# Designs tried in a protein design run: peptides against a protein of PDB entry 3B8E. Part 205

Target 1, 230 residues: chain A of PDB entry 3B8E
Amino acid sequence: PFLIFIIANIPLPLGTVTILCIDLGTDMVPAISLAYEQAESDIMKRQPRNPKTDKLVNEQLISMAYGQIGMIQALGGFFTYFVILAENGFLPIHLLGLRVNWDDRWINDVEDSYGQQWTYEQRKIVEFTCHTPFFVTIVVVQWADLVICKTRRNSVFQQGMKNKILIFGLFEETALAAFLSYCPGMGVALRMYPLKPTWWFCAFPYSLLIFVYDEVRKLIIRRRPGGWVE

## One batch from the design tools (peptide; made by RFdiffusion4, then SolubleMPNN)

Design b2_p27_3_s3 (from b2_p27_3, 25 letters changed)
Fold by OpenDDE base, seed 2:
Structure b2_p27_3_s3 (fold): chain B 230 residues (1-230), chain A 27 residues (1-27)
Amino acid sequence: as target 1 above (230 residues)
Amino acid sequence: SEERKKIYEEALKKLEEARKKIEEYLK
């Protein structure tokens, strides 16, 4: 998220404290749950592969955990960020390069995409309003991401939800998200303003899309083993 | 695999440090 912020010179979508909460609070339990996940039924039936191929499995798992999941989460968060800003008059194209003026306390007439002038205080309120939904979106996307990462080739419906630690992790993330979103003082302490309940559902279509995409991907892999999609 | 994890964690740490500096500048 920060890289996109720097590259695009857009207003900061997610504060440092919030990122720390994600890294230390939300990702830890799910990561542990994945480490204790039972081997897929199809993997258990496979003969021990050459040590070189086993290393590839570990590398792929790490890539999913630290690369793919993080990217999908960031995309989901930024999607929500851009939606909120667009609803407040700032279209994505207009946000490009706007950071310099956005963060300048002495500029109180920053125009949105529709010519409305925004004071520094108003801009910061909108910015901080984005922090909570961004975080919540990441959590909601993590629901799907964790489920899809539970299996490599098998459908979630085939493997089932047997990992109690994973389930606990999902609830923990949700509880943390609710706490950070609605607990009094979080707006001041963490720059996470209260979130309207409707924003919880903003990420659901995206999560569903990721889920469906992954199931389709896995289906293709099962039908065409060794394909480029794998 | 462990090396990749370390690289990722180090990169994240550097990124967070950079972000903190920017946030401090904006305060």
Scores: peptide ipSAE 0.000, ipTM 0.204, DockQ to the pose 0.017; fails the geometry check
Fold by OpenDDE base, seed 5:
Structure b2_p27_3_s3 (fold): chain B 230 residues (1-230), chain A 27 residues (1-27)
Amino acid sequence: as target 1 above (230 residues)
Amino acid sequence: SEERKKIYEEALKKLEEARKKIEEYLK
């Protein structure tokens, strides 16, 4: 998000607070849960784990979690960001290159896509309004991400939700998202303004996409062991 | 903190007005 912010010169979609909340509040427990996740049934049926294979599996899981899934997650976040800004009068094309004027507190007449002028304070409110739904989008997408990362080869439906720590992590990050989104004063304290409940559903297509992607990937792996998709 | 809150509340009201205008434009 920060790199895109710099490259595209768009208003910042995700603040430092939200980043910290992701790192400390949402990612920590899930990461721990993955460390204690039960081995896949097919792996357990194999001979005792060679240390080399464990390392390889972990590297692949990390690559999956922070690679392709991370890209889908980012797309979901930016989608929500653009939708909210568009709802407030800023079309995506208009946002390109707008950062300089957007962040300048001395410019109080930045025009939106419809000719409405926005003060600095108004712009910052809109920007901060995007922080919460971006965070929520990340959380919702992480639901899928955490579930799919539970297994390497087996379907989520086959493995099931056995790790109580993972379930707790999902609950915790959801509760945190709800707290940050709806607790009074969060807009002033954390620059995370209230989120319309409908925005929780904005990320669902991306979560579904992640599930479908992973299930297809796993299906291919099962049908073609040792293929390039592994 | 309270002063900042007031500023944001005022800005929010203006934002809502702007949003309404945009919604009207989109009709």
Scores: peptide ipSAE 0.017, ipTM 0.333, DockQ to the pose 0.020
Fold by OpenDDE base, seed 3:
Structure b2_p27_3_s3 (fold): chain B 230 residues (1-230), chain A 27 residues (1-27)
Amino acid sequence: as target 1 above (230 residues)
Amino acid sequence: SEERKKIYEEALKKLEEARKKIEEYLK
């Protein structure tokens, strides 16, 4: 998301704090999961067949899976961002290259796609209005990851522990999203304005997309073991 | 950059506090 922001020179879709929350939330669950897998492996006294290659393969598979999911999450967030800005008069094509004028405090007459002039303060309100829905979209998309993990063929013990960790992580992210969205003062402190309840539902199509994508991937893996999708 | 860093650090502190509250609520 941040790379697209820099390349396209569009108004900031996500606050720095929100980006950190996403990074910490998305990195913590895998890290904890890996730590538990290592602990379970140690408890089971199973000699890893090839610790170096198996760890590398597992890390690559995890990295690719999270990378793909992360891209879909980013697309969902950007979709929400563009919808909100379009509803406020800024069409996506008009946002390209607008950052310089958007962030200039001395320009109080930036025109939207319909010729309406926006003050600096008004533009920042709209920008901050986008931060919360973008974050919520990512959180809702992450709910699909819980379902994906539940359907993985893991041992009952590993699945149970991973499921608890994932549930806790998703609950933490959801509670954080709710706190940032509705707690008084968060608009000033974190530049995240309150979210309309309707925006929670905007992410569901993307959650479904991730679910379908993962099921298709699993189906391909089951039908073609050792294929390029693994 | 320094102002952004301060805002970031303050936000991180608030996030950690919120996390602690959530953990307390889950116990």
Scores: peptide ipSAE 0.000, ipTM 0.203, DockQ to the pose 0.059; fails the geometry check
Fold by OpenDDE base, seed 4:
Structure b2_p27_3_s3 (fold): chain B 230 residues (1-230), chain A 27 residues (1-27)
Amino acid sequence: as target 1 above (230 residues)
Amino acid sequence: SEERKKIYEEALKKLEEARKKIEEYLK
């Protein structure tokens, strides 16, 4: 998020405290849950053709898949960010290069895409309104990510939800998102203003995309055992 | 504010309902 913020010179979509909450609050419990997940039986039963090369290839493929999922998550967050700003009069194209004027407290006449002038205070309210949905979107997309991480080859429908710790992690991150989004005082303390509950659903298409991506990947692996996609 | 409280309560209610559905599905 910060890299895009700097490169595109757009208003900050996600605050530092929110990023910290993702790292410490949202990612930790899922990571622990995955450590307790039993190794997939098909992974352990498959003998590598070449233990050295196949292990390296598998690690690279897993890393690549997780990297791609991470990019999809980021896209989901930024999509929600741009939608909210657009609803408030700032189209994505107009946001490019706007950061300098946006963050300048002495400029109180920044124009939106429709010619409406915004004071510094009004701009900061809109900015902080965007922090919450970005975070919530990441959490909702992570639901799909966590579920697909349970298996490497088998479909989620075949493996089922056996890890209670993973389920707990899903509820914990959701509860944290709800707390940060709707608890009084979070707008001042964490620069996260509350949003309408409907914004939680904005991330669902991206969650679905991750599910489809992973299921297609797994389907390819099942149809081509020992293929490069494994 | 009362509005924030209402939004929070509605969100919690939806989460609890979702939790119950998941628990029922896992039985």
Scores: peptide ipSAE 0.000, ipTM 0.183, DockQ to the pose 0.240

Design b2_p27_3_s4 (from b2_p27_3, 25 letters changed)
Fold by OpenDDE base, seed 5:
Structure b2_p27_3_s4 (fold): chain B 230 residues (1-230), chain A 27 residues (1-27)
Amino acid sequence: as target 1 above (230 residues)
Amino acid sequence: SEEAERIREEALEKLREARKKIEEALA
């Protein structure tokens, strides 16, 4: 997200605090759940697989978890960001290159896509309004990530939601998102303004996409053991 | 860089406090 912010010169979609919340709050539980799943899969006396192949599988799992899933999360966050800004008068195309004027406190007449002028304070309010939905989007997408990470090779439908750590992670992330979104003073303290409940659903298509993608991947792995997707 | 680190540390502290409050509320 930050790289896109620099490259596209758009207003900052994700604040520093929200980044930290993701790094420390939301990523920790998935990492723990993955570690426990790996430990459980290793403890489950499947015949000692070739340590080289297991290492390769772990590297591929890590690559997918941090690479592809991270990209889908970012896309979901940016989608939410662009929708909110569009609803406030800033179309995505107009945001390109706008950062320079957007962040300039001395420019109080930045025009939106409809010719409305925005003061610095108004722009920052809109920017901060995007932080919470972006974070919530990441959390909702991470629900899917947690669910898919619970299943290394089996379908989610086959293993079910038996992992208490996963369930705890889902509740923790949801509670954190709700707290940051609706607790009084978070707008001032964390620059995270309250979010309409409807925005929680904005990320669902991306969550579903991750889920479908992972199920398809697992299906391919099951049908073609030793293929390039593994 | 130092200012960014200070902001990060302050944000981390706020996050730790928020997490503690959430844990207390869930407990």
Scores: peptide ipSAE 0.000, ipTM 0.228, DockQ to the pose 0.044
Fold by OpenDDE base, seed 1:
Structure b2_p27_3_s4 (fold): chain B 230 residues (1-230), chain A 27 residues (1-27)
Amino acid sequence: as target 1 above (230 residues)
Amino acid sequence: SEEAERIREEALEKLREARKKIEEALA
């Protein structure tokens, strides 16, 4: 997200505090949940035929898969960001290069895509309005990530959601997202304004995409053992 | 796909419950 912010010179989709909440709040519970689930999953049960080479290959493949999921997660967040800004009159194309004027508190007549002028305060409200749904999108996509990480090769549908720790992790992330979204003072303290419930749904297509991606990946692995996708 | 929809529905229900709890706590 931060790299896209720098490269595209768009208004910042996530504040520093929001980033910290993601890193410290939302990622810890998933990481713990995954650590426990890995002990139960087939990922750890396969004795490497060659401990050095097979372990390295598996670690690389896992790292690549998580990297891809992280990219999809970021895309989901940015999609939500662009939708919100578009609904407020800022089309994605107009946001490109707008950062300098957007962040300048002395410019109170920044025009949107429809010629409406926005004060600095109004722009910051819209910006902060994007922080919450971006965060929520990340949480919702992380649900999918947590679920798919239960197993490397088996379908999520075959194993179900038996891991209590995973369920608790999902609950805690959801509770945190709800707390940050709806608790009074979060708009001032964390620059996260209350989110309309409808915006939670913006993340679901990307969550579904991750599920489909993982299921397709696993299907390919099952059909072609030892293939490049494994 | 059907299972994905069930997971989605379960996630939505959890969100609704979490929201309700927060609304009750704020209220």
Scores: peptide ipSAE 0.000, ipTM 0.195, DockQ to the pose 0.048
Fold by OpenDDE base, seed 2:
Structure b2_p27_3_s4 (fold): chain B 230 residues (1-230), chain A 27 residues (1-27)
Amino acid sequence: as target 1 above (230 residues)
Amino acid sequence: SEEAERIREEALEKLREARKKIEEALA
């Protein structure tokens, strides 16, 4: 998120402290849960072809998986961010390059996409309004991401929800999201304003699309082993 | 209870201070 903020010069979608909460608090239990996931039967039964090359491939696959998960989560968060800002009059194209004027407290006439002028205080309120939904969206997307990452090849329906640690992780991150979203004082402490309950559902279609996409991907992998999609 | 509220306020203040320190370190 921070890299996209710099590259696109858009208003900050998520506070730095909130990012740290994700990295140090939210992602830890899920990561541990994945480490304790049972190996896929096909991985366990597959004889190493070449120990040197297969080790490198496995390390690359793990690195790519973590990178892809992070990118998908970020995309979900940014989707919610752009929706909220668009509802407040800032279309995505207008946000490009706006950061300099957005963050300048002495400019109180920043125009939105419809010519409405926004004071520094007003636009900071809408910026902080994005923080909580962005975080919650990441959590909701993680529900799907954690489930799909249980297996590389097998369907979720085949593997099932046997990992109790994963289930605990899902509840923990959801509880954390609820705490950060609704606990009084979080708006001041973390710049996370209370979240409208409807925003919990904003990420569900996106999460569902990711889930469906991954199931289709896994289906293709099962039908075409060794393809570029793997 | 009043005690629970006091503990909550103290925790929130610590979070505010920590946030400030982090933001200053990242600036």
Scores: peptide ipSAE 0.000, ipTM 0.233, DockQ to the pose 0.033
Fold by OpenDDE base, seed 4:
Structure b2_p27_3_s4 (fold): chain B 230 residues (1-230), chain A 27 residues (1-27)
Amino acid sequence: as target 1 above (230 residues)
Amino acid sequence: SEEAERIREEALEKLREARKKIEEALA
């Protein structure tokens, strides 16, 4: 999100503090949880055919999968961001290059896509309104990520959710999201204004997409052992 | 709103419970 902010010169979709909260609060626990993941039946039963190459290939495949998931996460976040801004009169095309004027406190007549003029304060309110939904979107998408990362080959339905630490991660992320979204003062302290409950659902299509993607991937792996996907 | 507060409290409770379980597991 920060890179897109710089490249496109759009209003900041997510503050640095919130990014840190994501990194430290939502990514760390899941990462630790994966270290304590129970032995997957397919991983344990299927020794690498070539330990020298297969390990590297597997790491690359995992890295690519997480990279793709990360892209979907980013898309989900930006989707939410653009929806909120559009609802407030700023269409995505209009946001390009707007940052300079957006951040200038001396400009109080920035026009939206419909010709409405926005004061600096009003613009900042809208900007900060985007932070929480963006963050929540990431968290909701990460739910799917956490669920799918448990298994390499087996379906989630087959393996189940046995890792208590992973489940803890889900709850921790959700609790953190709720805390940041609804705790008084977060709008001032973290520039995360309270979120309408409906916005929690905005990320669900992306979570579903990740889930479907992973299940399809795993299905292919199961049906074509030793294929390019494994 | 009351709904927001409810969601917040539920989430915090889940966090507390989860942390307790982790602490117990790590003890």
Scores: peptide ipSAE 0.000, ipTM 0.212, DockQ to the pose 0.583

Design b2_p27_4_s1 (from b2_p27_4, 23 letters changed)
Fold by OpenDDE base, seed 2:
Structure b2_p27_4_s1 (fold): chain B 230 residues (1-230), chain A 27 residues (1-27)
Amino acid sequence: as target 1 above (230 residues)
Amino acid sequence: DEERREVYEEALELLEKARKLIKEYLE
C-alpha cells in the first residue's frame, strides 16, 4: 500500500502504523495457521516427497501467506479507498499526483473532481476516514483468502474447515478490526476514525468475487491438470 | 514523507525477519 502511495502520488490510503498492524499483527497468526495446516492441505495429501520437494512446498506456503494474500488484500483495500474518495468527490484519476497539494497544510483550496474546494482539515478528515475501512476491508478479504489458500486444487466445500488455529486466527483478526475501529482514542492514536457498520459490508462483494473466481480456477485445474491456470 | 518511508522500511525489515524465522521453523 505504501509503495503504491509513493508511485501514484495519491493521498495516503492507510497509515504506516496500521500497515504495521496488518503486516506484523493481523497477517502473522493466519500465516502461521496455514503453515501448521499440513494434514488438512491437499499439498500434504500427495505421495511422499523428496526433501528437496518438501522445502519447495514450505517456500510456496510462505509465498502464498505473505505474497499472494497480501496482494489481493491490498487490491481490496484500494478498491474501498477509491470508492470512499469518489463518494466524497475525488475520482481516481483526479487523485493521481494530488498528494503534494493534499499534504500541504498551506493549501486550503484543493479542488475535487467537481470543483469543490477542500481545506487541509477537511482533506485529512476524509483521508483518515479511509484508513479504517481500508483496514477492515483487508480483514474481510482475508476471510476469503485464508479459506481459499487451504487447498490448491480441492474446493473448500470438499476440504472443510478443520483447522482450529485458522478459525481462531479469523476471529482474532475480526476482533482486532473491531477494536481498532470502535475503541475510543483510535482516531487520535492511529488516525482511524470510527467506522459505520455499513462499511463492513463493502468488501463482501469483492470477497465473494475472489471466492467464486478461486473455486472456478480450482475446478479448471481439476479438469485440466497441468494447465497454465495452475 | 521521509519519516513515513523510514517507518515503512523498518516494518518491511521486520516482516522479512519474521518470514525467515517461519522458513527456518518449517525446514
Scores: peptide ipSAE 0.000, ipTM 0.214, DockQ to the pose 0.032
Fold by OpenDDE base, seed 4:
Structure b2_p27_4_s1 (fold): chain B 230 residues (1-230), chain A 27 residues (1-27)
Amino acid sequence: as target 1 above (230 residues)
Amino acid sequence: DEERREVYEEALELLEKARKLIKEYLE
């Protein structure tokens, strides 16, 4: 998010403190939950043809899959960001290159896409309004990520939700998101203004996309054992 | 800035407490 902020010169979609909350709060419990996940039975039963090469290939494929999932997560967050700004009069095209004027406290006449002038204070309110939905979107997308990480090959429907720690992780990150979104003072402290409950649903299409992507990937692996997608 | 720092520190403490509770629950 920060890299896109610099490259595109758009208003900051996610604050530094919020990024820290993702790294320390939402990602830690899921990582712990995965450490306690039992090895998938099919992975353990299949002897690698060549343990060295097959292990390396599997590690590369896993890394690629997680990288792709991370990109989908970021895309979901930015989608929510652009939707909110568009609803407030700033179309995505207009945001390109706007950062310099947006962050300048001495410019109080920044125009939106419809010619409305925004003061510095008004712009910062809109910016901080975007931080919370971006964070929440990441959390909702992480629900799907956590669920798909339970299996490498088997469908989620085949293995089921047996890991209680994973379920706890889902509730914990959701509770953290709710706390950061609705606790009084978070707007001032963390630059995260309260979020309308409807915005929680904006991330669901991306969660579904991750599920579909993973199920398709797993289906390909099952149909073509030993393929480059394993 | 000082108020923001104080709230940041409080939030960090809450996160650390939560982490500790989670660790205790897992143990």
Scores: peptide ipSAE 0.000, ipTM 0.219, DockQ to the pose 0.105
Fold by OpenDDE base, seed 5:
Structure b2_p27_4_s1 (fold): chain B 230 residues (1-230), chain A 27 residues (1-27)
Amino acid sequence: as target 1 above (230 residues)
Amino acid sequence: DEERREVYEEALELLEKARKLIKEYLE
């Protein structure tokens, strides 16, 4: 998200505090939960791996797959970001190149797409309003990411949701997201202003996309063992 | 703005490294 901020010169959609909340608050418990996930049913049926050749291939393929998931996650966040700014009068095309004037505290007459002038304080309020739903979008998409990480080859439907710690992780990150989004004082303390409950649903298509992506990938792996997508 | 940029870049790099390591371990 920060790379897009620099390249496109748009207002910053994701703050440092939000990144830290993701890393320390939402990712740790789910990641630990995955370490205790039940092994895939087919692992014990597989022939012994060649440790020298298989490690290199696995690292590259895993990195690529999660890189793609990360891109989908970012797209979901940016979608929510652009929708909120559009609702406040800033269309996506108008945001391109606007950062310089947006971040200048001495400019109090930045115009939106409809000719309305915005003070620095007003702009920062709407910017910080975007931080929360971007964070929430990441959390919602992480539901899918966490679930699909349970298995490497088997479908989620085949493996099931057997790990109680994983379920707890999903609940914990959701509760944290709700706390940060709606607890009084978060706008001042963390620059995360409350969002409408409807914004939680904006990420669902992207969560579904990740599920579909992973299921298709795993299906291809099952049908074509040793293929380029494994 | 420059200071914020540095902080955000560092945070993103840390996040990406952590994500990579965790995913490699868990898969």
Scores: peptide ipSAE 0.000, ipTM 0.204, DockQ to the pose 0.033
Fold by OpenDDE base, seed 3:
Structure b2_p27_4_s1 (fold): chain B 230 residues (1-230), chain A 27 residues (1-27)
Amino acid sequence: as target 1 above (230 residues)
Amino acid sequence: DEERREVYEEALELLEKARKLIKEYLE
């Protein structure tokens, strides 16, 4: 998100502090839960034939999977961002290069795509309105990510949701998202304004897409061990 | 900045309380 902000010179879709909250608040507990689950699964598995090559392959596969999931998360967040701005009169094409004027407090007549003038304060309100749903979108997509990462080859339906730490992580992320979205003072502290409950559902198609994609991938791996999809 | 820090600290405390409650519920 931050890279696109710099490259496209668009209004900031997600605050730096919010990004830190994602990295430190939402990702840590899930990462720990996955580490424990991997340790448990590895104890049950036979030693790799070649620890060096197999470890490298696994690390590359994991990194690629996380990279792809991260890209889908970003796309979901940006989709939400562009929808909100479009609903407020700023079409995506109009946002390109607008950052300089957008962030200038002395310019109070920035025009939207329909010729309506926006003050600096009004622009910042709509910007901060985008931060919360962007964050929530990431959290909702992370639900699917955590669930799919529980198993490398088996379906989630086969292994079930027995990892209490993983479940705890999911609830923690959700609680954090709710707290940041609705707690008084978050608009001042984190530049996140309250989110309409309907926006929680905007991320669900992306979560479902990730879930379906991963289940299909795992199905292919099970049917064709050693294929290119691994 | 000081006000933001205070709000952030309060938020962290609330998060810790929430963690405890969730943990207790899951046990």
Scores: peptide ipSAE 0.000, ipTM 0.228, DockQ to the pose 0.151

